# Designs tried in a protein design run: peptides against a protein of PDB entry 7Q4I. Part 193

Target 1, 281 residues: chain A of PDB entry 7Q4I
Amino acid sequence: HENSTIAERLYSEVRVLCWIMTNPSNHQKKARHVKRTWGKRCNKLIFMSSAKDDELDAVALPVGEGRNNLWGKTKEAYKYIYEHHINDADWFLKADDDTYTIVENMRYMLYPYSPETPVYFGCKFKPYVKQGYMSGGAGYVLSREAVRRFVVEALPNPKLCKSDNSGAEDVEIGKCLQNVNVLAGDSRDSNGRGRFFPFVPEHHLIPSHTDKKFWYWQYIFYKTDEGLDCCSDNAISFHYVSPNQMYVLDYLIYHLRPYGIINTPDALPNKLAVGELMPEI

## One batch from the design tools (peptide; made by RFdiffusion4, then SolubleMPNN)

Design b2_p26_3_s1 (from b2_p26_3, 14 letters changed)
Fold by OpenDDE base, seed 5:
Formats: C-alpha cells, sequence, structure tokens
Structure b2_p26_3_s1 (fold): chain B 281 residues (1-281), chain A 26 residues (1-26)
C-alpha cells in the first residue's frame, strides 16, 4: 500500500488541465491510451481534435487536419480552454497523443509558482525566439495567466501572434508568448537536470550519435548531459511514446516497486510571489 | 526470437491495458 497524501495534496493545490493534440484517425489508436494511462492523473483531460468523440471526450475544433495545421489547432485549443475551462485549473499542459507525462512530477515543479505568474515550462529550445521556446513534442505547460495573455492579448493581434495557421506550432506559440511577456521558465531540477524530453527515455538515457541527438544539442537552451545524468529523477515528460510503451511506463512508474526501498519525498519549496521565478542554476 | 519476444511483450501490454481499464471502471 502506498502513502499518496502529498500527491493528493498537490493534486488539489496544483490543478492541471491537460489538453491532448490529436486527430480523428488517432482517437482509437493513440488518444484513448493516453486517457487510460497518464491522462487520468490530470485534474481535467481534454482531447483537441477536428471531430467530436464522446467516449474520448474529444472536442471538435474548427481546424483542418495535418501537420501544417498544428499551429491553428493550438490557437483554437487555447481559445476553447480560455472560454470554457480557464477556472478549472491553475496550469494548462499541451501534450501530443504520443507524449507520456508524470503529472505528479509536473505538480512538484509547478508548486512554488503562482498560476498568476505569466510563465510556461517545457523543454526549452534556443533558436528563433530570444528567450527560447518550449519543444512541442515534449509538451509544455502554461500558467493560467499565460493562457489569458496568449488568448486575450496575443492571438487577437497579428503583430504579436501569427494569424495564419501555418508554421512550427511550438515556435509560433513561443513567439506569441514572448510578445506578451510570458516568461519561458527553467524546468530543470536543482541539479540542472531536464524534466521535459522531446524523445523517449531510451534516446536520452543511452548515449547515441543519432541525427536527432545532433540537432538536439544545437537546439537545447540549457546544457544537458547524456546517460543517467540526462534526466531528473523527477522527470515530467517523454515523447514518441507508443501506446504500448505508455502502459509499460505506467506499470514501471506507478506499480513496479523494488521491495525494501522506501522513497521519501523531498520537502516542498517555499511558494514564490506573483512574477517571481526560481533562481537560475 | 525477436518475434517471440515481441509477442511476449504484446501479451504483457494487453494484460496491463485490461487491468487499467478494469480499474477505471471501478
Amino acid sequence: as target 1 above (281 residues)
Amino acid sequence: EEEKRKKEFEEIYKKLEKAIKEEEAK
């Protein structure tokens, strides 16, 4: 039997709405497996699609499908969230239907921050956006204030936010957020280890000279390591996780226990004031 | 041998999926 008292506290105090980027062809293939695994640990879970699915709780956004419409879908998703769900959570996570998220670890990271602080977190990349932007694949989480600024201040202004639906989704939202003074936060742990990952654990844990690794080193905003030091013990997300791997990860993280090892949670940090960030590492 | 391993893993995945579904139904 587990003692989840602190996790339950954080579930109540750090409310997370997760919206999943999906499409009708992936409702059964991918999205439902998110719902059956890590998505159930969100305070609210919404699937953003182009077609309604009552079983999945998918929303039909007024957008087309395809990779070139991801930015359009992101804009409409956050509009929908702002209109219907802005008070349902404190933090708003975007994830793909092949992203796996350890929501408890995200709550731990977010705990000290005010949701009224205009900040967002993820795997920070350095190109294209001065302050950096969060990798779309790793998932990224906006504070309530960040969502408000994005939807109310950025989206209506073509000078601040791209009006067309083309472009790299993560770059475009990053530009928009920067333009409304939403801060690109540092999601690293106290040891400087990353928490949001744009690849599967294997790609980070096992040193390899893959093309993906090559560009990743050029894109990553903060210096990162490979191997066991690649990832925080409180890692939050991984990308390119197959439906089967989601169940494996769910088992490994939440069910599999080494007998005789008792994990004690670290003490929660002090809460930050509105607008305050954690010290840089 | 790889196909055998794949099949074994698939069986594990199905069991896990079933267990999760059953838990959600409670």
Scores: peptide ipSAE 0.019, ipTM 0.443, DockQ to the pose 0.026
Fold by OpenDDE base, seed 2:
Structure b2_p26_3_s1 (fold): chain B 281 residues (1-281), chain A 26 residues (1-26)
Amino acid sequence: as target 1 above (281 residues)
Amino acid sequence: EEEKRKKEFEEIYKKLEKAIKEEEAK
């Protein structure tokens, strides 16, 4: 007995293709649980692997397995998307098989943007890339134009995009995207709170007084607070989510309701022109 | 349309690779 009228509208107007980074050893252990939980809320869901799996809807990319091949897999995944699926969606989310995503919140963030704007969103990190790059673990979402530029303009040019498969996947795509003028967007809400998180909710929501030298604080592009003020009420993603935790999150977010509390969604913002971004906070 | 996109990508890739190799050979 819920009113999903606005969510249904956004599902049709803000089409999201989700591709999941996985491998054959994780098809049954992790990836199937993504398919059974948050992945079902994507307009299109594809698992990018090294082996085909018809039950999972997994694609066998021409890449090797291992951590050193993640960049290669990302390049091949976006090539595959561009060839087969570029018109099936407006936005293209990369997530890991242990990332949990609230797709409705992502559609809300993306709604004002044109998919023809060369932009991508995620948890923005400041090192290595001048404009920043999006953390691979938190998941990141490219506009259709960003995918086009990445595949057509960046990938074929070794001066713009690394031709080998080595390096940190998220840094390398960040460099490539910068080199073709794809903008690293600001995914924060109107209160300056983050939406994409490279850790589990617990690690963000619980203040850690222990280590101010933790690498994360040096990597984040925007200042963030700890505790309940860390995270947007419209948070989009969390990383290192176990298969069991995905079902728990699905229950908590989509089924559990406090009786007598009714949430009314905010009005949708005005749509931006092509190339226009929301003001930074 | 899919075949068109694939061909366009391949053509661009080959063109860019050739141009880069020619520049490196100078």
Scores: peptide ipSAE 0.000, ipTM 0.257, DockQ to the pose 0.016
Fold by OpenDDE base, seed 3:
Structure b2_p26_3_s1 (fold): chain B 281 residues (1-281), chain A 26 residues (1-26)
Amino acid sequence: as target 1 above (281 residues)
Amino acid sequence: EEEKRKKEFEEIYKKLEKAIKEEEAK
């Protein structure tokens, strides 16, 4: 009934490993709903926890639980990926157990790029890191080369990467990646609209939902608008998505269709050389 | 007008969430 030929091609050519940051208390409450919705569209899906769960495919990382251990969990997650899964994918997405991701839109964004280019994408924030860093809640995706540089070059060197597990997870990985010349990419579409969002769809799509003094407007690296112009037609992620909202989003995106409207996908862009980025608008 | 649209959206969203929850409970 649906023509998925291009989506199937991109599934094979732009392989994505998704790792989900979770904890044992959220395996049944949140993580299982990721597995039942958007997570099934990843080429590989792994749940990174402190306890093993064979039904969920959860890995027990050697880290404690709590907000102060998120950076530690991220370091151990990427070590685990590098050791066991570095060749299983081309791109490596970090998401939370309350992040929703449209994986097909992410593959479309990533298609031009070589996985050997040291680059990562997400919702870019401007503070603390000179080139910017990607918001942890919106999820961020590393190229295979970015993972290699992070694990092999950055993590072993205390001068390049923080050895303790304290600090803001997204800021700390951003510092480490900058120190090994992994580029903070531009994830905006050709119209300059964002694709990764650190809040629920309602907070971005509804005008005047947030105060103009809200910290987000000071943190965002690129200027963005509110309302329907806030978000790309090919948006990739939203954060603070409840389990019920994940099923609603799955229905709206993959099942609900307006009769008589046929979307013709745009032609795929040319592939970039290793180390080449799309020009910033 | 924006407040009206927001309320309408929230009502639709709540109805969808309820319907999904009821179906999953069967």
Scores: peptide ipSAE 0.016, ipTM 0.419, DockQ to the pose 0.030
Fold by OpenDDE base, seed 4:
Structure b2_p26_3_s1 (fold): chain B 281 residues (1-281), chain A 26 residues (1-26)
Amino acid sequence: as target 1 above (281 residues)
Amino acid sequence: EEEKRKKEFEEIYKKLEKAIKEEEAK
């Protein structure tokens, strides 16, 4: 039995509400697989859509469908959270229906911070916002105070926050949060390795002869290397994760263990005599 | 679905093992 005592403590002390951006066409194709994998490790899980789905626990936001409405969904999602759920958690994660998140690693990163600190974390990008903004695909997490400032101070003021529903969702929330003095935190570990990733593990871990002209290297706020030094041992998120890959990641992270690394391994079975077989189970 | 998950797992691990060996050889 793994000692989960620390994880259980952090589950209680670092409460996370996860909201998943989805649409009706993806409820069965993608969103249900989030609910069946990493989403079950959130303290609360809500799917933000344009249609209600009681099986999924999806909320119908008053927004249209399409890529041009993602910013509208984000605004309405955080309004909904503030109105109904602001006291249900300390931290509020946005993720996509193809984002995979290791929630325990996120709780570990967040543990030192007060939820009353106006801060948010994710994969920080440089362009468009002076302090940087968090990549939408990697997912980003707001403190309770950050949500309050976003909904109460930023959203009602067209000078602080874009009133229409157009634009890049992650850039627009980043502008709004900066305008109300919510800090763009550093999510890197003590070794300077990233924790939130806007791509699948393969794209970060495998040194590709990616042309130095690849947009990602110009966008990333902190310098990172490719290969094994790309990623924290306590990584939090990956994007473009297929439904099948979610189950693979769940198995690899939570079930697959190398024998002898676990603090209290089970005793080795007795050696069999020559010609003796293990009893059938 | 299980066979697809197994194939994806094997592909990920083979790629990771290759990447580790390439980094250790530098």
Scores: peptide ipSAE 0.011, ipTM 0.396, DockQ to the pose 0.032

Design b2_p26_3_s2 (from b2_p26_3, 16 letters changed)
Fold by OpenDDE base, seed 4:
Structure b2_p26_3_s2 (fold): chain B 281 residues (1-281), chain A 26 residues (1-26)
Amino acid sequence: as target 1 above (281 residues)
Amino acid sequence: SEKKRKEEFDKIIEELEKKIEEYEKK
């Protein structure tokens, strides 16, 4: 039996609302698999779409369909959260319908912070925003105060926050948050390793002979080494995770255990005699 | 130890890189 006592404590003390960016064409193809895997570990899970889906628990936001409306969806999603759910959680995670998140690791990172601190976390990028901004694909998490400032102070003011629905959603929210003094936090662990990743584990773990010209190395706010030093043992998120890979990750992270590493392993079965088979169970 | 885990992982990565290189040469 795994001792989950500390995880249960953090579940109660570090409440996370996860909202998933999706669209009607991806409700069954992608979003459903988030709900069936890592989304279960959120304190509250909401799918933000352009159409209502009662099976998925999807909200129809007043935005048009298409890639050009992602910023519009983000604004409307946080308005919806502020109006209906601001007291349902302490922290508010945005993720895509192909993002995988280890929510326990996120709670561990967030534990020392007050939700009344105007801060947000994710994979911090350097360009366009002076303090940096969080990559949309890796997912990013706002404190309750950050959500309040975004919705109440930033969104109503066109000088602080872009009124049009066009633009890169992660850059635009980053600008808005900076303008209302929400801090772009450092999500790295005590060893300086990243926790939020805008790609699949394979792309981060395997030193790609990616030419130093790969855009990611120019965008990353903190200098990260290639290989194992890139990734925390308490990593939080990965992007471009297929529906099938979500189930694989769930199995690998939460079910697969090497025998003998757990402090109290089960007793080994008795040795069988020559020719004796284990009974069918 | 964390050091041992790192060393083991680095070996795995090195082996994977070699396999990728071999695959790209076929």
Scores: peptide ipSAE 0.015, ipTM 0.437, DockQ to the pose 0.027
Fold by OpenDDE base, seed 1:
Structure b2_p26_3_s2 (fold): chain B 281 residues (1-281), chain A 26 residues (1-26)
Amino acid sequence: as target 1 above (281 residues)
Amino acid sequence: SEKKRKEEFDKIIEELEKKIEEYEKK
């Protein structure tokens, strides 16, 4: 018998709305597999597209298709969330249709934070934005207050947020959030290990898989080690996960058990006051 | 429940097996 008491508590106390960036060509190829795997563990799951799909629960945003419209989709997605769903959750996750997320581990990371704290988390990159920004592919999560500030304060002001739909989606939202004093949080665990990953597990877990000259090492905000020390035992997300790999990951994480090994969860940390962050490691 | 998880898993495996069979027949 599995003891899910703590996971059930966190499901109720740390409510997460997940919105998935997709397009009509990927509804059947990718997005439906998110819905059938990790997406079912969100408190609410919405697919943001350019076309409606009732089977997928996809929303048609007033944006064109193409890579140059990703920033436009992100702006419209958060406008839609703010208008229709701002009270349906405490935290709001953006993920791609090839991102895999362990939602329970995200709830564990978010537990001490107030949703009224203007903060967001993900894989932090250092270029272009002074405080850093979160990698789009790894997925990033905004507090309710961060969404409010983004939609109400940043988006209506061209001086604070780019009105054009061009540019790198993750960089542009990072600039907007910084301009309204939303803090780029530290998602690392107590050992300094990352939780959000912009690549598949294989690329992070195997040392020397990437050259030291690889752009990732220049972009990462926090120094990370290679190998098993790269990744938290409570990792949250991976990117470039194929539909087949999503089902494999679901099996490995939620079904496969080594007989005779029982994992006891760590105690929950103390809750922080509004505006407080965990100390940087 | 464990039963519900098993049922969901069994459905996923059945769908994957059908896809593999279709691929192998090509």
Scores: peptide ipSAE 0.015, ipTM 0.448, DockQ to the pose 0.021; fails the geometry check
Fold by OpenDDE base, seed 3:
Parts: sequence; structure tokens; C-alpha cells
Structure b2_p26_3_s2 (fold): chain B 281 residues (1-281), chain A 26 residues (1-26)
Amino acid sequence: as target 1 above (281 residues)
Amino acid sequence: SEKKRKEEFDKIIEELEKKIEEYEKK
């Protein structure tokens, strides 16, 4: 028996549309496992592909397949969302078909923010974009206003947003969003711990011989620790999660419980005004 | 050592993944 009253409240008050970046070859191999695990906890789940799949709820976007088309697919995905689903949610998450997301923790992070605030969250990287950008693999979430600005203001203007489909998807959307004054938010918890992770839990939780030369340490916008202090108790996402690992994570997070330990959730913070951000930590 | 912990963890995950796969095939 679980008390899910707060989670149910947040499900209603912090509506999240999750769109999954996938392709036809991964519909059965990867995407279906997202649908069977964490994706079922989104208010709406859409798979963005190049081919329609009614069983998966996949949309055929007018883009080609391949690494060079990821930016094109992201643009078309958000255009599709804006046209058909902009009022179906308050927040719009992009994830890959090998990203695992704890949606309840994302709702908790988003709760104080207005969806009319032009903001987006994820694992913030430092290079290429002045305010930073969110790592594509970790997944990133846009407010409704951020989606509007991206689709209506940025995409139609080649000076604000790259018209071709080439480039790093996460960098390109980061540039576009900056150009329309969408703020790159801080997704860290009150202890300064990260919530969105561009790698599997193992790579973050287990101190490896961290080659200080590893690109990640140069890219990460905020200081991060290794080991158990790497990650928030309310972590949101991990990347490079295999289909089997998704089921393992689902079991560990939602089913496995230590007997006799009752978690009392923290009180919800006060809601922020439109345009207001949480104080920097 | 950190290396030993990682190796042990990897083995546990691998074993769990195999069990899940076997379960899904039934």
C-alpha cells in the first residue's frame, strides 16, 4: 500500500507531455519499452519518428533518418506539438528512446514555475551557448511559453534559428531558445545536486578513475561531485539506459521498498510569479 | 576498491537483465 496523494496532485497540476525521439528501427527494440515503463507516467506520451506506428502512438515527421537529421526532427516535433498539443500540457519533455525519466521528480522540480515563464531545464552544458544549453541525451523540458517562442518566434527566422537540419541538436535548440530569451534554468536541487544526467546511473554513482580530461567535466555548467553525492535524491533522468535496465529501474524505484522505512515528502515550495526563477544556489 | 565495486555492480545488473529477458520470453 502506497500513499500517492501528492503525486496524484502534481500529476494534475504539473501536466507533462513527453515526446520520445525514435526511428522505425527502434520502435520495437527501444521505444515500446519506454511506453511500458516510465512513459506511462507522462500525462501524454508521443513517439516522434519518420514512420507512423499506431500501436506505439508514433508520429511520422517529415524528416529523414540518421544522425544528421536529429535537429530537423526536433524542429518538426515541436512544430507538431505546438499545432496539435500545446494546450494538452504545461511542460514538454524531449527524451531519447534510451532515456529513463522519473516523471514525479520532474513535476516536483517544475511545480513552483509558471508554464508561461519562458524557461527550460535539463543537464546544462557550458560550451557554444552563452547561457548554456541542455544536453540532448539527458532530456530537456520546455515550458509552454518556451515552446511557443521556439516555434512561433525562433524557427521562422533564420537569423535566430538554424534553417538547415545539420548540427548538434541540443546546441542548435539551445541557440534558438537563447535568441528568443528563453532562460536556461538551473535544475539542481537545494543541495546543488544534479537531476538530469547524460549517462547511466552507474557512470555517475560509481566513482571511476575520472580522467580529468574527460570531456564531460569541461562541458558541465555546474560543479558536480562523484559517487553518491553526484545525484539528487530527486533525480529526474539518465541516458544510455537499455530496455532491460528500464525495467530494472522501474522495479527499483516504484516497486522495491525497504520494509519499515516511510518517506515523508518535503513540503511543496511556493509558486513563483511569471518570469520569476528560483534563487541561484 | 572503486574498480571492484564497479565490477560487482556490473555483474549484478547483467544477471538481473538476463532474468528479465527470460521472464519476458515465457
Scores: peptide ipSAE 0.013, ipTM 0.423, DockQ to the pose 0.032
Fold by OpenDDE base, seed 2:
Structure b2_p26_3_s2 (fold): chain B 281 residues (1-281), chain A 26 residues (1-26)
Amino acid sequence: as target 1 above (281 residues)
Amino acid sequence: SEKKRKEEFDKIIEELEKKIEEYEKK
């Protein structure tokens, strides 16, 4: 018998709405598997698409199909969330239909923060945006206040937020959020290890003979060690996870147990005041 | 200790890397 008392407490106190970026062609192929695995651990799960799907709980956003409309879809998704769901959660996660998320670990990271703090978290990249921006693939999570500022203050102002639907989705939202003083938080654990990953676990855990010229090493905001020190024991997300791998990860994380090893959770940190961030490591 | 777990994991990764390399040569 598992003791989930702390996880249940965090489920109640750190409410997360997960919205999944998808399209009609991926409803059955990918999105359904998110719903059947990690998505069920969100307080609210919504699939943002161009077509409605009642079985999936997909919303048809007023956006065109294609890779060039991801920014448009993100804007419309957050407008929809703000209009219909802003009080349904404290935190609002964007993920792709091939992102896997350990929601309990995200709640643990978010626990000390006020949802009224204008902050968002993810895998922070350094280019294009002064404070950095969060990688779209790794998923990123906005506080309720961050969503409010994005939708109410940034989106209506072309000087603050790009009005057209072109551009890199993650960069554009990063610019908009910076322009309304939403802080790009540090998602690293107390040991300085990352929690949001823009690739599969294998690519992060196995020291890749990746050429030091690999773009990722130039993009990461924080220096990360290769190997085991790359990744927090409380990692939150991985990207490019196939539907089959989602079930494997679900099994490994939530079902597979080494007999005789008891994992005792660390004590929860103190809650921060509104506007306060954890000290940078 | 955390250090011991890390060392054990590093060994597992090293073994996996060797297996991958062997597979790629096939």
Scores: peptide ipSAE 0.012, ipTM 0.433, DockQ to the pose 0.030

Design b2_p26_3_s3 (from b2_p26_3, 16 letters changed)
Fold by OpenDDE base, seed 1:
Structure b2_p26_3_s3 (fold): chain B 281 residues (1-281), chain A 26 residues (1-26)
Amino acid sequence: as target 1 above (281 residues)
Amino acid sequence: SLKEEKEKFEKIIKKLEEAIEEFKKK
């Protein structure tokens, strides 16, 4: 029998709405596997698409499909959340249909913060946005106040937020959030290790000299090491996770246990006041 | 070596994926 008392407490105190970026061609191929794995650990799970799917509980947003419409879909998704679900959660996670998330580790990171603090978290990148922006693929989480500011203050103002649907989705939301004083938080653990990852676990844990890693080191906001020291023991997300790998990860993280090894969780940190952030490491 | 650990990890993942697919078909 597992002692889940702290996880149950955090489930009630740190309520997370997860919205999944998907499309009609991926409902059966990808999105349903999110619903059957890590998505079931969200307090609320919504699939944002261009077509309704009653089996998936997908919302048909008034946007076209394709990479050029991802920013449009993100704007409409947060408008939908604000209109229908702003009080259903404290924190609002965007993830892709090939992102895997350990929701308990996210709740642990978020626990000290007030949802009324204008802040968001993810894998922070440094280009294009002065305070940085969060990588779209790693997933990013907004406080309730951040969602309010984004939808009510930023989106209606073309000077603060891009009105057309073109551009890199993660960069554009990052610009909008900065313009309404939503802070780009530090997601690193107390050892300075990252928690949100824009690649599969293998690509972070095992150093590779791929051209893709070269740009990553230029984009990452915080310096990080490669290998086993790359990643927090309380990692939150990985990207480019196949449907089969989601079930493997779900089994390894939640079901597979070494007999006789009991992990005692660290004590919860003190809660911060509204507007306070954890000190940067 | 890191290469050997990578190869071991990939083999384990592949076996687990196969087992999961078999489980889904039952």
Scores: peptide ipSAE 0.025, ipTM 0.508, DockQ to the pose 0.030
Fold by OpenDDE base, seed 3:
Structure b2_p26_3_s3 (fold): chain B 281 residues (1-281), chain A 26 residues (1-26)
Amino acid sequence: as target 1 above (281 residues)
Amino acid sequence: SLKEEKEKFEKIIKKLEEAIEEFKKK
């Protein structure tokens, strides 16, 4: 039988609201598959879009569609969360509609921290922001206090937070959060291994010296010069995950051992004598 | 080193890909 006692405890003590960045064209193609897989393990799941979808629980934000409006969506999403849901959770995860998240592993990482600590976690990048910023694609999670500071202190002040909707979403929120003293946390495990990954678990997406993705090695904040394993056994997120891959990952990970879910094997049956069969049930 | 990290990452990804392929054959 499955022992989920620790996972259930963490579900109650480390409440996570997940908001998913999506658009109307992806409601059926991508977002619904998040809802059917890892999104069901969030304490609250909200899809942030430009159009309402009652089946998906999508919110229509007052923003236009397009890649240039991602920062606008992020600002409006957190405003909406602060106004309607700030007390519904302790931690607030941003993910894309092609991000896969192991929520139990995230709760494990967050458990030691107070939600009243102004902190956020993700895949930390070095450029553009002095303390670093969290990669948008890997997803990032804000404490309740971080959300409060972002919405109440940063957003209303153009000197602290960019009023325009243009710019790289992850960089802009990183600047805003730094300006209100929200700390860019360290999401690495006890062995110094990363937990948030802006890539899929596919070989062709691994950065190489000849690959255009080589920039990743320059962007990572924590250089593991000590040859430490780059990937935690308690990984939290992957990006560019197709709908089909979400179901595969969901099966593999939960058939395996996420943190706080322990498979206790059933007791072995008694050995039968020679020629005896198990009774028909 | 960056090379060692890359090699470790590639090994993990390869194992995951193999597991995914085995699942798809079922």
Scores: peptide ipSAE 0.026, ipTM 0.515, DockQ to the pose 0.028; fails the geometry check
Fold by OpenDDE base, seed 4:
Structure b2_p26_3_s3 (fold): chain B 281 residues (1-281), chain A 26 residues (1-26)
Amino acid sequence: as target 1 above (281 residues)
Amino acid sequence: SLKEEKEKFEKIIKKLEEAIEEFKKK
């Protein structure tokens, strides 16, 4: 019998709404596989699209399709969440339809934080935004207060948030959030290892991609060591994960167990006060 | 195929486990 008691507790205490960025052409090809794998572990799962799909639970947002409309879709998605679902969760994850997320590891990271703290987490990048911004592909998670500030304070003000739908969605939301004092949190573990990854595990774990000229090393906010020290044992997300890889990851993480190895979960840390962050490492 | 992807991930995991063990020995 797997001792799921702590995971069940965190499922109840750290409620996560996951919204998936998708489009009608990817409903069956990609989004459906998110719903059939890691998306089942969210407290609420919504697919944000330009067309309704009742089988997928997809919402038709009033936006066009294409890369130039991703920022528009992100704004409308969070408006929709705020209007209909702001009390359904404590934390609000954006992911792509080719992002894989270990939701339990995300709940573990989020557990100390109050959802009333204006904070968001992900793979922090340093360009364009002073405090940094979270990579769109790795997925990023907003507290309930962060969503409120984004929708109520930032979006209505063109001086704080870009009114046009053009631009890199992750950079634009990062600018908006900074302008309303939502903090770009540190998602690294206690050893300084990253948890959100804008690439597949292979790209992070295998030295063959350690070309120092790779743009990623210029974008990453925190210096990470190369090799095995790059990645937390409690990693949260990977990007560019194919539908088949999602099922493989589900099998490896949730079904495959080495006989005789008992993983005792670490003790939960103390909860932080509202507005308090973990010390930077 | 799912089988090919499984084999890919299994190889990665094996390499990681080997690397961890080598690191522990140093």
Scores: peptide ipSAE 0.020, ipTM 0.470, DockQ to the pose 0.028
Fold by OpenDDE base, seed 5:
Structure b2_p26_3_s3 (fold): chain B 281 residues (1-281), chain A 26 residues (1-26)
Amino acid sequence: as target 1 above (281 residues)
Amino acid sequence: SLKEEKEKFEKIIKKLEEAIEEFKKK
């Protein structure tokens, strides 16, 4: 037996729409497994594709497939959300079909913030965008106001937002959001540990001085350590998670319990005013 | 050691993945 009273409260008070970036070739291979695991914990789950899939609840966006169209897909996804679902949630998460998200931890992070605050969260990178941008792979979450500003103010203006569908999706949305004064929030916990990760847990938890991680240290906005101190106990997302690993993570996080250990949640922080951010760490 | 913990973890993950695949086939 579990006590989910606080989680249930947050589910109601911090409503999250999750949209999953996918493609027709991944509907069965990847996206379905998101729907069968962590996606169930979203208040609303939508798969953004180029083809409709009624079984998956996939939307056919008017975009082509391929990495060169990811920015186009993101723009159309948020247009679709704004038109059909802007009032269905308070927060709007973008994730890939190989991203795993602990939605309860995200709700905990988001709880103090007003959805009317123009803010978004994720794994913040420092290049290309002055305030930083959120890594696409780690997933990023926009407030309702951020979505409104993005769709209504940024997208229609080529000076504020790139009209072409080319470019790095996460960088381009980061530029657009900055141009409409959407704040790039700090998603770190009170100990300064990250919550959104553009890699699998193993890549963060286990120190590996591989050349592939060298760029990450140049890109990360906030200095972080490797190993056990890398990651919040309330981590939110990981990327490059295989379908099988999603089920493993679901089991480990939600089902596997050490007997006799009672996990007592921390007290909820005070709610912030509109436009207010958490203090810098 | 971190290496030993990694190896243990990898073994557990592999076993769980295998079990999940078996479950999906049923």
Scores: peptide ipSAE 0.027, ipTM 0.517, DockQ to the pose 0.031

